# Ledger of designs, part 39: peptides against a protein of PDB entry 4Y8H

Target 1, 196 residues: chain A of PDB entry 4Y8H
Amino acid sequence: TSIMAVTFKDGVILGADSRTTTGAYIANRVTDKLTRVHDKIWCCRSGSAADTQAIADIVQYHLELYTSQYGTPSTETAASVFKELCYENKDNLTAGIIVAGYDDKNKGEVYTIPLGGSVHKLPYAIAGSGSTFIYGYCDKNFRENMSKEETVDFIKHSLSQAIKWDGSSGGVIRMVVLTAAGVERLIFYPDEYEQL

## One batch from the design tools (peptide; aimed at target 1 R45 S46 A49)

Design b2_p27_7 (made by RFdiffusion4)
Pose (drawn by RFdiffusion4):
Structure b2_p27_7 (pose): chain A 196 residues (1-196), chain P 27 residues (1-27)
Amino acid sequence: as target 1 above (196 residues)
Amino acid sequence: SLDEVLETEITNLEEHAKANADNPEMI
């Protein structure tokens, strides 16, 4: 997989490829790796498809219950629920998860949760097997407080390269935009991003 | 409480992960 989340002026954008692998075989070329756990708290999933789906479903359930009793959870709270599941079950899980959300007070936030269940709050995060190929590119090209259009381009160009080099990444590029204006889903096809 | 519910789900998740350890699908 190739996944990433990026904070910017108005909030945060999540991005991902759409490839599911079963060996070298592409079990699903149009996978949706960007997953809602609350209205404006979403995650990017990498690693085991089964593990990350089971985790996301539990987290969505916890945050729905949290909302019923205490109102809207913070993005940090959502990331903490993911961590508790990933850390306490680290021996049995293969889950690399990035959590991203929008709060009116806190604006855009990104938390990355690598394999061991540790938590890292970052301006942007990249993960998945394809992310190794774009550490150099992303570190060179990221800047804080980018516009929406600049952030879409950064993610498009970054995942385009990760897909180019990583055989375990491909298909379409999916993005989820999180701002005070609501939630927007974006999709970019190979004929557009390949020749960038 | 929410904490007790989450502790139950931690056990359920462990059992689910073990039951699906041979699943080849990765993302």

Design b2_p27_7_s1 (made by RFdiffusion4, then SolubleMPNN; from b2_p27_7, 15 letters changed)
Fold by OpenDDE base, seed 3:
Structure b2_p27_7_s1 (fold): chain B 196 residues (1-196), chain A 27 residues (1-27)
Amino acid sequence: as target 1 above (196 residues)
Amino acid sequence: SLEEILKKDIEKLKEFAKAHKDDPRRV
C-alpha cells in the first residue's frame, strides 16, 4: 500500500493506490483505500483490510453521533477517535491510518496515526509499505500552499514512484480533494502514471 | 455518552481484531 494526504492552498488531497494483497500474493481485488468518515473528513487505510475497515466504520458511526449532538466535528476530533481506537487496541491491530479533512476554520488538516496509535499533525503524511521509497522524494518536492493542480501532480508522482518500487502497491491511483467547494474524486490509471 | 459508547466499541474492536487475526488480506 501507498497512501498519502497533502494539505494545500485550498484544502487537502488524499491519495492511494488500490492494490490488495493476500499473504504473499497480489489479490485479485481492487480496494478503495480512501474511506469517508464524514462529509469532508476522510482517511487513508493501510494494514489489515479487516482491521482498518472496522476502525473506519466505528469512526464514521461516532462522527454521526457527534454530529447529531454537537454539529460537524473537526478533523482533530476525528483523529482523536481514530487514535483512541488504535491506541487502546495497539496490541491487536495492524492499522496505519492517515486522517484528512477540511473545514472553514481550520482549512485542510492531516493527522497520521501509525501502528502504535500515536497521532501526529503534519502538513502532509505518507504511509504504507510503499512510503519508505518516497520519503526523500516527498521531502524534496513538497511545498506549502501549492495549487490543486500542483498538489495532484505531487501526489501522482509520489505514488507512482512508490508503486514502482513496492510490490504491494499498484492498480489505480485514487484521490479525494476536500475544499470549501466540496468533495472531488479523481482516478488515474497505470498507463497514465507508470510513465512518470 | 459518546465516551461510554466509544469505550464499548474499543472492546468490540478488540474482539473483532482477535477474530480476524488470521485474515491475510492487506491494504
Scores: peptide ipSAE 0.718, ipTM 0.969, DockQ to the pose 0.890; fails the geometry check
OpenDDE base, seeds 1, 2, 4, 5: peptide ipSAE 0.712, 0.713, 0.712, 0.716; ipTM 0.968, 0.968, 0.968, 0.969; seeds 1, 2, 4, 5 fail the geometry check

Design b2_p27_7_s2 (made by RFdiffusion4, then SolubleMPNN; from b2_p27_7, 15 letters changed)
Fold by OpenDDE base, seed 3:
Structure b2_p27_7_s2 (fold): chain B 196 residues (1-196), chain A 27 residues (1-27)
Amino acid sequence: as target 1 above (196 residues)
Amino acid sequence: SLEEILKKDIEELKEFAKAHKDDPRRV
């Protein structure tokens, strides 16, 4: 898996590959690793398919309950719920989560939650088995307050490089753009990104 | 309360994770 979320001028973009593995094998399944937990709060999932799906489902439910009582939750609130679930079950779960969201007050935000269940707010985050191959590239090429197009390009190139080297990454690159204007879903196919 | 619900869900997740510890599917 190769996943990332990047804050930019107008909000935040999440990106992910779609490859699923089963043990040592590539599974005949294309997985959407970008999961909605609220209108403009999404997550990237890495690790156990079962674990990460369960976590995301629980968070989605909690944010619905939160909304009914208090109104739209912040991205930080969502990250806090993810953290509690992951931290309190760190001995049982295999889950790496990136939480990203947009609201008018805080704009785009990214929170990364690695296996231990810690939470870190960052301008951008990368995770998954493919991320190890692109830390240097991302550090060199990330800039704050990029345009949407620059950010899409950055994510596309980053994930393309991750996929190139990580056998557990591949398929299509999916992105979700979260801004004041709404939610936009993007998809890029191998013939588009492999040549980058 | 949300806190109480979350506590329950944490416990449910624990049991779920144990039940699926051998699931080979990875993302």
Scores: peptide ipSAE 0.714, ipTM 0.969, DockQ to the pose 0.892; fails the geometry check
OpenDDE base, seeds 1, 2, 4, 5: peptide ipSAE 0.710, 0.711, 0.711, 0.714; ipTM 0.968, 0.968, 0.968, 0.969; seeds 1, 2, 4, 5 fail the geometry check

Design b2_p27_7_s3 (made by RFdiffusion4, then SolubleMPNN; from b2_p27_7, 15 letters changed)
Fold by OpenDDE base, seed 4:
Order: structure tokens, then sequence, then C-alpha cells
Structure b2_p27_7_s3 (fold): chain B 196 residues (1-196), chain A 27 residues (1-27)
């Protein structure tokens, strides 16, 4: 898996490859690892398919309950719920989560929750087995307040490199753009990103 | 309360994770 989320001028973009593995085999070539937990709060999932799906389902439920009682939750609130689930079950879970969201007050925010259940607010985050190959690239190329197009290109190039080197990553590159304007889903196919 | 519900869900997740510890699917 190769996943990332990047804050930019107008909000935040999540990105992911789509390969799911079962041992040495590719189980699914087009898995959607970008999971909605609220209208403009999404997450990237890495690790156990079962664990990460369960966590996301619980968070989505909690945010629905939260909304019914208190109104739209902040991205920080969502990250807090993820953190509690992951930290309190750190000995039982294999889950790496990136939480990203947009609201008018806080704009785009990214929270990374690695194994162990710590939480870190960052301008951008990368995770998954493919991320080890692109720390250098991302560090050198990330900039604050990029345009949407610049951010899409940054994510596309980053994930393309991760996929190139990580046998556990591949398929399509999916993105979710979260801004004041709404939610936009993007998809890029191998013929598009392999040439980068 | 949401806090109480979350505490219960943490317990449920623990049991779920144990039950699925051998699930080979990785994302």
Amino acid sequence: as target 1 above (196 residues)
Amino acid sequence: SLEEILKEDIKKLKEFAKAHKDDPRRV
C-alpha cells in the first residue's frame, strides 16, 4: 500500500494506490483505500484489510452520532476517535491510518496515526509499505499552499514512484479532493502514471 | 454518551481484531 494526504491552498487531497494483497497474491487490483467517515472527512487505510475497515466503520458511526447531537465534527475530532480506537487496541491491530478533512474554520488538515496509535498533525503525511521509497522525494518536493493542480501532480508523482518500487502497491491511483466547493474523486490509470 | 459508546466499541474492536488476526488480506 501507498497512501498519502496533502494539505494545499484550498483544502486537502488524499491519495492511494488500489492493490490489496493476500500473501504473495494480488487479491484485488482496484481496492478503494480512501474511505469516507463524514462528508468532508476521509481516511487512507494501510495494514490489515479487516482491521482498518472495522476502525473506519466505527469512526463513521461515531461521527454520525456526533453530528446528530452536536453538529458537524472537526477533523481533529475524527482523528481523536481514530486515535482512541487504535491506541487502546495497539496490541491487537495492524493499522496505519491517515485522516484528512476540510472545514471552513480549519481548512484542510491531515492527521497521521501509525502503528501504536499515536496521532500527529502534519501538513502532509505518507504511509504504507510504499511510503519508505518516497520520503526523500516528498520532503524535497512538498510545498505549503500549493494549487490544486500542483498538489495533484505531487501526489501522482509520489505514488507513481512508490508503486514502481513497492510490489504491494499498484493498480489505479485514487484521489479525493476536499475543499469548500465540495468533494471530488479522481482516478489515474497505469498508462497515465507509469510514464512519470 | 458518546464516550461510553466509544468505550464499548473499543472492546468490540479488540474482540474483532482477535477473531480476524489470521486474515491475510492487506491494504
Scores: peptide ipSAE 0.674, ipTM 0.964, DockQ to the pose 0.966; fails the geometry check
OpenDDE base, seeds 1, 2, 3, 5: peptide ipSAE 0.653, 0.670, 0.659, 0.648; ipTM 0.962, 0.964, 0.963, 0.961; seeds 1, 2, 3, 5 fail the geometry check

Design b2_p27_7_s4 (made by RFdiffusion4, then SolubleMPNN; from b2_p27_7, 17 letters changed)
Fold by OpenDDE base, seed 1:
Formats: sequence, structure tokens, C-alpha cells
Structure b2_p27_7_s4 (fold): chain B 196 residues (1-196), chain A 27 residues (1-27)
Amino acid sequence: as target 1 above (196 residues)
Amino acid sequence: SLEEILKKDIEELKKFAKEHKDDPRRV
């Protein structure tokens, strides 16, 4: 898996590959690793398919309850719920999660929750087995307050490099753009990103 | 309260994770 989320001038963009594995084999299944937990709060998932889906389902439910009582939750609130679930179950879960969201007050925000259930707020985050191959590239090429197009390009190039070297990453690159204007879903196929 | 519900869900997740510890599917 190769996942990332990047804050930019107008909000935040999440990106992910779509490859899944089953034991020692690549599964012939395209998985959407970008999961909605609220209108403009999404997450990237890495690790156990069952564990990460369960966590996301619980968070989505909690954010619905939160909304009914207090109004739209902040991205920080969402990250806090993820953190509680992951930290209190750190001995039982295999889950790496990136939480990203947009609201008018805080703009785009990114929180990474690695194994162990710690939470870290960052301008951008990368995770998954493919992330080990792109720390250097991302550090050199990330800039704050990029345009939407620059950020899409940055994520596409980053994930392309991760997929190139990580046998557990591949398929399509999916992105979700969260801004004041709304939610936009993007998809890029191997024919496009393999040449980068 | 939301906190009480979350505590219950934490425990349910613990059970779920143990039941699926051998699930070979990875993302």
C-alpha cells in the first residue's frame, strides 16, 4: 500500500493506490483505500483490510452521532476518535491511517496515525509499505500552499515512485480533493503514471 | 454519552480484531 494526504492552498488532497494482497499473493481485487467518514473528512487506510474497515465504520458512526448533537465535527475531532480506537487496541490491530479534512475555519488538515495509535498533525503525510521509497522524494518536492494542480502532480509522481518499487502497491491511483467548493474524486491509470 | 458509546465500541473492536487476526487480506 502507498497512501498520502497533502495540504495545499485551497484545502487537502488524499491519494492512494488500489492494490490488495492475500497472503503471499496479489489479490485480483481493486480496493478503494480512501474512505469517507464525514462529508469533508476522509481517511487513507493501510494494513489489515478487516481492521481498517472496522475502524473507519466506527468513526463514521461516531461522527454522525456527533453531528446530530453538536454540528459538523472538526478534522481534529475525527482524528481523536481514530486515535482512541487505534491506541486502545494497539496490541490487536494492524492499521495505519491518515485522516484528512477541510473546514472553513481550519482549512485543510492532515493527521497521521501509525501503528501504536499515536497521532501527529502534519502539513502532509505518507504511509504504507510503499512510503519507505518516497520519503526523500516527498521531502524534496513538497511545498506549502501549492495549487490544486501542483498538488495533484506531486501526489501522482510520489505514488508512481512508490508503486514502482513496492510490490504491494499498484493498480489505479485514486485521489479525493477537499475544498470549500466541495469534494472531487480523481483517478489515474497505469498507462499514465508508469511513464512518470 | 458519546464517550460511553466509544468505550463500548473500543471493546467491540477488540473482539473483532481478535476474530480476524488471521485474515490474510491486506491493504
Scores: peptide ipSAE 0.709, ipTM 0.968, DockQ to the pose 0.899; fails the geometry check
OpenDDE base, seeds 2, 3, 4, 5: peptide ipSAE 0.701, 0.707, 0.703, 0.708; ipTM 0.967, 0.968, 0.967, 0.968; seeds 2, 3, 4, 5 fail the geometry check

Design b2_p27_8 (made by RFdiffusion4)
Pose (drawn by RFdiffusion4):
Structure b2_p27_8 (pose): chain A 196 residues (1-196), chain P 27 residues (1-27)
Amino acid sequence: as target 1 above (196 residues)
Amino acid sequence: SLDDILDEKKTELKEFAIEHKDDPEFI
């Protein structure tokens, strides 16, 4: 997989490729790796498809219950629920998860949760097998408080390269935009991003 | 409480992960 989340002026954008692998075989070329756990709290999933789906479903359930009793959870709270599941079950899980959300007070936030269940709050995060190939590119090109259009381009160009080099990444680029204006789903096809 | 529910769900998740450890699909 190739996944990332990027904070910017108005909030945060999540991005991912759409490839599911079963060996070298592409079990699903149009996978949606960007998953809602609350209205404006989403995650990018990498690693085991089964593990990350099971985790996301439990987290969505916890945050729905949290909302019924205490109102809207913070993005930090959502990330903490993911961590509790990933850390306490680290021996049995293969889940690299990026959590991103929008709060009116806190604006855009990104938390990355690598394999061991540790939590890292970052301006942007990249993960998945394809992310190794774009550490150099992303570190060179990321800046804080980018516009929406600049952030879409950063993510588009970054994942385009990760897909180019990583055989375990491909298909379409999906993005989810999180701002005070609501939630926007974006999709970019190979004929556009390949020749960038 | 929410903590108790989450503790139960951690057990269910562990059991689920063990049952599905041979799942070939990755993302």

Design b2_p27_8_s1 (made by RFdiffusion4, then SolubleMPNN; from b2_p27_8, 15 letters changed)
Fold by OpenDDE base, seed 5:
Structure b2_p27_8_s1 (fold): chain B 196 residues (1-196), chain A 27 residues (1-27)
Amino acid sequence: as target 1 above (196 residues)
Amino acid sequence: SLEEELKKDIEKLRKFAEEHKDDPRRV
């Protein structure tokens, strides 16, 4: 898996590959690793398919409950719920999560929750088995307050490199753009990103 | 409270994870 989320001038963009593995083998299944937990709060998932789906389902439920009582939750609140689930079950779960969201007050925000259940707020985050191959690239090329197009290109190039080197990453690159204007889904196929 | 409900779901997640610990599917 190769996943990332990047804040930019108008909000935040999440990106992910789609490869699913079963043990040491690539499965025929293509997985959407970008999961909605609230209108403009999404997450990237890495690790156990079962564990990460369960976590996201629970968070979505709790954010719905939160909304009914208190109004729209912040991205920080969502990250806190993820953190509680992951930290309290650190010995039982194989899950790496990136939480990203947009609201008018805080704009785009990114929180990474690696194995162990710690939480870190960052201007951008990368995770998954492919992330190890792109720390250097991302550090050199990330800039704050990029345009939407610049950010899409940054994510596309980053994930392309991760996929190139990580046998557990591949398939399509999916992105979700969260801004004041709404939610936009993007998809890029190997024929495009392999040529970068 | 929401906090109490979350505590319950933390426990449910623990049980779920144990039941699915041998699931080989990875993302």
Scores: peptide ipSAE 0.695, ipTM 0.966, DockQ to the pose 0.887; fails the geometry check
OpenDDE base, seeds 1, 2, 3, 4: peptide ipSAE 0.693, 0.682, 0.695, 0.632; ipTM 0.966, 0.965, 0.966, 0.959; seeds 1, 2, 3, 4 fail the geometry check

Design b2_p27_8_s2 (made by RFdiffusion4, then SolubleMPNN; from b2_p27_8, 16 letters changed)
Fold by OpenDDE base, seed 3:
Structure b2_p27_8_s2 (fold): chain B 196 residues (1-196), chain A 27 residues (1-27)
Amino acid sequence: as target 1 above (196 residues)
Amino acid sequence: SLEEKLKKDIEELRKFAKENKDNPLRV
């Protein structure tokens, strides 16, 4: 898996590959690793397919309950719920989560939650087995307050490189753009990103 | 309360994770 989320001028963009593995083998299954937990709060999933889906489902439910009682939750609140679930079950779960969201007050925010259940707020985050290959590239090329187009290109190039080197990453690149204007889903196919 | 529900879900997640520990499907 190769996943990332990047804050930019107008919000945040999440990105992910779609490859699924079964043990040492590539599974003939395409997974959408970008999961909605609230209108403008999404997550990237890495690790156990079942574990990460269960976590996301629980968070989605809790954010719905939260909304009914208190109004729209912040991205930080969502990250906190993810943290509690992951930290309290850190010995039982295989889950790497990136939480990203947009609201008018805080704009785009990214929180990374690695295996231990810690939470880290960052301008951008990368995770998954493919992320190890692109730390240098991302550090060199990330800039704050990029345009939407620049950010899409940054994510596309980053994930393309990760996929190139990580046998556990591949398929399509999906993105979700979260801004004041709403939610936009993007998809890029190998014929495009492999040429970068 | 939300806190009580979250505590319950943490426990349910623990049970689920243990039951699913051998599931090889990864993302």
Scores: peptide ipSAE 0.717, ipTM 0.969, DockQ to the pose 0.890; fails the geometry check
OpenDDE base, seeds 1, 2, 4, 5: peptide ipSAE 0.713, 0.712, 0.712, 0.712; ipTM 0.968, 0.968, 0.968, 0.968; seeds 1, 2, 4, 5 fail the geometry check

Design b2_p27_8_s3 (made by RFdiffusion4, then SolubleMPNN; from b2_p27_8, 13 letters changed)
Fold by OpenDDE base, seed 2:
Structure b2_p27_8_s3 (fold): chain B 196 residues (1-196), chain A 27 residues (1-27)
Amino acid sequence: as target 1 above (196 residues)
Amino acid sequence: SLEEILEKDKEELREFAEKNKDDPRRV
């Protein structure tokens, strides 16, 4: 898996490859690892397919309950719920999650929750087995307050490199753009990103 | 309360994770 989320001028963009593996084999070529937990709060999933899906389902439900009682939750609140689930079950879970969201007050925010259930707020985050190959690239090329187009390109190039070297990553590159204007889903196919 | 619900969810997640500990699918 190769996943990332990047804050930018107008919000935040999540990106992911789409390969699910079973051992050394590809089980699914077009998995959606970008999961909605609220209208403008999404997550990237890495690790156990079952564990991460369960966590996301619980968070989605919890945030719906939260909304009904208190109004729209912040991204920080969502990250806190993820943290509680992951940390308290850290001995039972294999999950690395990046939480990203947009609201008018806080704009785009990214929280990374690695194995163990710690939480870290960052301007951008990368995770998954493919992330190992792109730490240097991302550190060198990330800039704060990029445009949408610059951020899409940054993510596309980053994930393309991760996919190139990580056998557990591949398929399509999916992105979700969260801004004041709404939610936009993007998809990029190998014929495009492999040329980068 | 939401806290009580979350505590129940933590336990349910634990049980789920134990049942699915051998699921080989990785994302």
Scores: peptide ipSAE 0.692, ipTM 0.966, DockQ to the pose 0.970; fails the geometry check
OpenDDE base, seeds 1, 3, 4, 5: peptide ipSAE 0.691, 0.691, 0.683, 0.690; ipTM 0.966, 0.966, 0.965, 0.966; seeds 1, 3, 4, 5 fail the geometry check

Design b2_p27_8_s4 (made by RFdiffusion4, then SolubleMPNN; from b2_p27_8, 16 letters changed)
Fold by OpenDDE base, seed 5:
Structure b2_p27_8_s4 (fold): chain B 196 residues (1-196), chain A 27 residues (1-27)
Amino acid sequence: as target 1 above (196 residues)
Amino acid sequence: SLEEILKKDIEKLREFAKKNKDNPLRV
């Protein structure tokens, strides 16, 4: 898996490859690892497919309950729920989560929750087995307050490099753009990103 | 309360995770 989320001028963009594996085999070529937990709060999933899906389902339910009582939750609140689930079950879960969201007050925010259930707020985050190959590239090329187009290109190039070197990553590159204007899903195919 | 519900869900997740420990499907 190769996943990332990047804050930019107008909000935040999540990105992911789409390969699911079973041991050494590719189980699914077009898995959606970008999961909605609220209208403008999404997450990237890495690790056990079942574990991460269960976590995201619980968070989505809790944020619905939260909304019914208190109104729209912040991205920080969502990250806190993820943290509690992951940290309290760190001995039993294989889950790496990146939480990203947009609201008018805080704009785009990114929280990374690696194995162990710690939480870290960052301007951008990368995770998954493919992330190991692109820490240097991302650090060199990330800039604050990029345009949407610049951020899409940054994510596309980053994930392309991760996929190139990580056998557990591949398929299509999916993105979710979260801004004041709403939610936009993007998809890029191998013929588009392999040449980068 | 939401906190109490979350505590219960943490326990349910623990039970689920233990049962799913050997599931090889990875993302």
Scores: peptide ipSAE 0.735, ipTM 0.970, DockQ to the pose 0.962; fails the geometry check
OpenDDE base, seeds 1, 2, 3, 4: peptide ipSAE 0.733, 0.730, 0.731, 0.730; ipTM 0.970, 0.970, 0.970, 0.970; seeds 1, 2, 3, 4 fail the geometry check

## One batch from the design tools (peptide; aimed at target 1 T1 T22 S168)

Design b2_p28_1 (made by RFdiffusion4)
Pose (drawn by RFdiffusion4):
Structure b2_p28_1 (pose): chain A 196 residues (1-196), chain P 28 residues (1-28)
Amino acid sequence: as target 1 above (196 residues)
Amino acid sequence: AVLEAIDASIDFERAALEAHEERLEELL
């Protein structure tokens, strides 16, 4: 897997490849690793497909119940529910999850939750096996308050490299844009991003 | 055989996550 989330001027963008692996076999070349847990709180999933889906479903359930009683949850609250599940069940889970959301007060936010269940709030986050190959690139090219177009390009170029080197990443690049204007789904195919 | 391939994929992703977590501890 190769996944990332990036905050920018108007909010946050999540990005991911679409490869699911069963050994060296590609069980699914068009996977959607970017998952809604609330209208404007989404996550990027890495690690075990089963674990991350089970977790995301529970978190969506908690936030739906939270919304019914107390209104819209903050992104920090969503990240805290993911953490509680990942930390308390750390022995039985293989889940690397990045949580991203948009709040009108807080604008874009990114929380990354690595294997042990710890929580890290960051301007941007990268994860998944392919992310190792782009630490150098992303640290050199990220800047705060990028435009939408600049952020799409940063993510496109970053995941293009992670896919190029990581055999466990591939297929299409999917992105989810989170702003006050709503939610936008983007997709980029190999013939475009490969030759970047 | 399919289950062994699934487990190997999970272990691979787990090792990458462990290394990523260690990198985050060093940075923060």

Design b2_p28_1_s1 (made by RFdiffusion4, then SolubleMPNN; from b2_p28_1, 8 letters changed)
Fold by OpenDDE base, seed 2:
Structure b2_p28_1_s1 (fold): chain B 196 residues (1-196), chain A 28 residues (1-28)
Amino acid sequence: as target 1 above (196 residues)
Amino acid sequence: AVEEAIQASIEAARAALEAQEERLKEKL
């Protein structure tokens, strides 16, 4: 798995590979790695598909309740709910979650929730088995307040590199763009990104 | 097993949500 979320000038973009590995290496790996928990609050999931899905479902439910009572929740609120669930279940949970969202007040935000259930707000975050291979690349190439196109390119190149080296990553690259304009879904195929 | 534990931990999520709600009210 290779997942990431990147803040940019107009919002945030989440990205993930699509490879599903089962068996000896990773059982029940997340297939749908980009998951909606609210209109413009999404997460990237790594680890157990069942466990992270359960967490995401709970978060989605809470955010729906929140919305009905108080209006649109912040990305921080979503991250806090994820954090609590991950922390309380840290002894049994294998999950790396990146929460990303957009709202008019806070713009694009990224929160990473690594194993153990801590929460960290960052300009961008990477996770999954493939992330190990791209820390250096991302550090070198990330810039704040990139354009949408620059950010898509950055994510595409980053995930492409991760896929090259991580046997557990591959398939298509999926992205979700969250901005004031709405939600946009992107897909890039191996023939496109393998040449980068 | 983990799903059960997660469900048992829902109160922690509620507490976090409540805290955020309180902060929101203070800011509005």
Scores: peptide ipSAE 0.041, ipTM 0.597, DockQ to the pose 0.037
OpenDDE base, seeds 1, 3, 4, 5: peptide ipSAE 0.020, 0.016, 0.021, 0.020; ipTM 0.564, 0.474, 0.507, 0.546; seed 4 fails the geometry check

Design b2_p28_1_s2 (made by RFdiffusion4, then SolubleMPNN; from b2_p28_1, 11 letters changed)
Fold by OpenDDE base, seed 4:
Structure b2_p28_1_s2 (fold): chain B 196 residues (1-196), chain A 28 residues (1-28)
Amino acid sequence: as target 1 above (196 residues)
Amino acid sequence: DVQKAIEESIKKEREALEKLEERLKELL
């Protein structure tokens, strides 16, 4: 798995590969490593798909209840809910979660929740087994307040490199763009990113 | 601090996946 979320000028973009490994069989299916928990609050999931999906489902439910009572939650609120659930279930989790969201007040925000259930606000975050191969690239190439296009390219190149070196990563690259304009879903196929 | 925690998380994830793959290979 290779996942990341990047704040930029107009909001935040989440990105993920789609590969699922099952024993000796590698499935190049489109998987939902990018998961919606609210209109403009999403997460990237790594590790145990079942466990992290359960957590995401619970968060989504809580945020729906929150919305009905108090209005649209902030990304920080969502991250806090994730943090608590991840901390409480840390013994059963094999990886962390990246939470990202957009609102008019706070703009794009990224929160990373590694193993142990801590929460950290960062301008961008990477995770998954493939992320170890791209720390250097990301550190050198990330810039604050990039354009949408620059950020898409940054994520595409980053995940392409992760996929290249990580056997547990591959398939398509999926992105979700969260801005004032709304939610945009992007997809890039191997023919598009392997040559980068 | 944050990076170290993330790296450790990544390492554990990779190890867990490798173990899972090995177990599944034995069953298949």
Scores: peptide ipSAE 0.025, ipTM 0.338, DockQ to the pose 0.059
OpenDDE base, seeds 1, 2, 3, 5: peptide ipSAE 0.020, 0.017, 0.023, 0.019; ipTM 0.518, 0.505, 0.457, 0.470; seed 2 fails the geometry check

Design b2_p28_1_s3 (made by RFdiffusion4, then SolubleMPNN; from b2_p28_1, 12 letters changed)
Fold by OpenDDE base, seed 1:
Structure b2_p28_1_s3 (fold): chain B 196 residues (1-196), chain A 28 residues (1-28)
Amino acid sequence: as target 1 above (196 residues)
Amino acid sequence: AVAAAIAASIERARKALEEQEKRLKEKL
């Protein structure tokens, strides 16, 4: 698995490969690895597909209830719910989750929740077995306040490199773009990104 | 098994969230 989320000038973009090597799950609208928990709050999931899906489902329900009572939740609120669920179940849970969202007040935000259930707010995050191969690349190439196009290219190149080195990553590269304008889904195929 | 454990922790997660939200509001 290779997953990442990147803040940029107009919001945030989540990206993931599509290779499923382990775990039982049911597919969602985008992929098993990119999951909607609110209109403009999404997550990237690594680890146990079934367990992380259960977590995401609980978060989604909680945020729906929250919305009915208090209005649209912040990305930080969503990350807090994820963090608590992951932390309380850390002894039995193999999960790495990146939470990303956009709102007009906070703009694009990224929170990473690694194994153990800690939470870290970052301008961008990478996770999964493939991430180990691209820390250096991402550190060298990431810039704050990139354009949408620059950010898409950054994610595409990053995940392409991760897939080249990680046998547990592959398939298509999926992205979700979250901005004031809405939600956009992107897909890139091996014949495209393998040439990068 | 993990799913069941997660479900059992929902109430604690809710309480923790409420506390964090209170703290967040205080910072704003």
Scores: peptide ipSAE 0.066, ipTM 0.622, DockQ to the pose 0.040
OpenDDE base, seeds 2, 3, 4, 5: peptide ipSAE 0.023, 0.026, 0.019, 0.022; ipTM 0.558, 0.519, 0.528, 0.576; seed 5 fails the geometry check

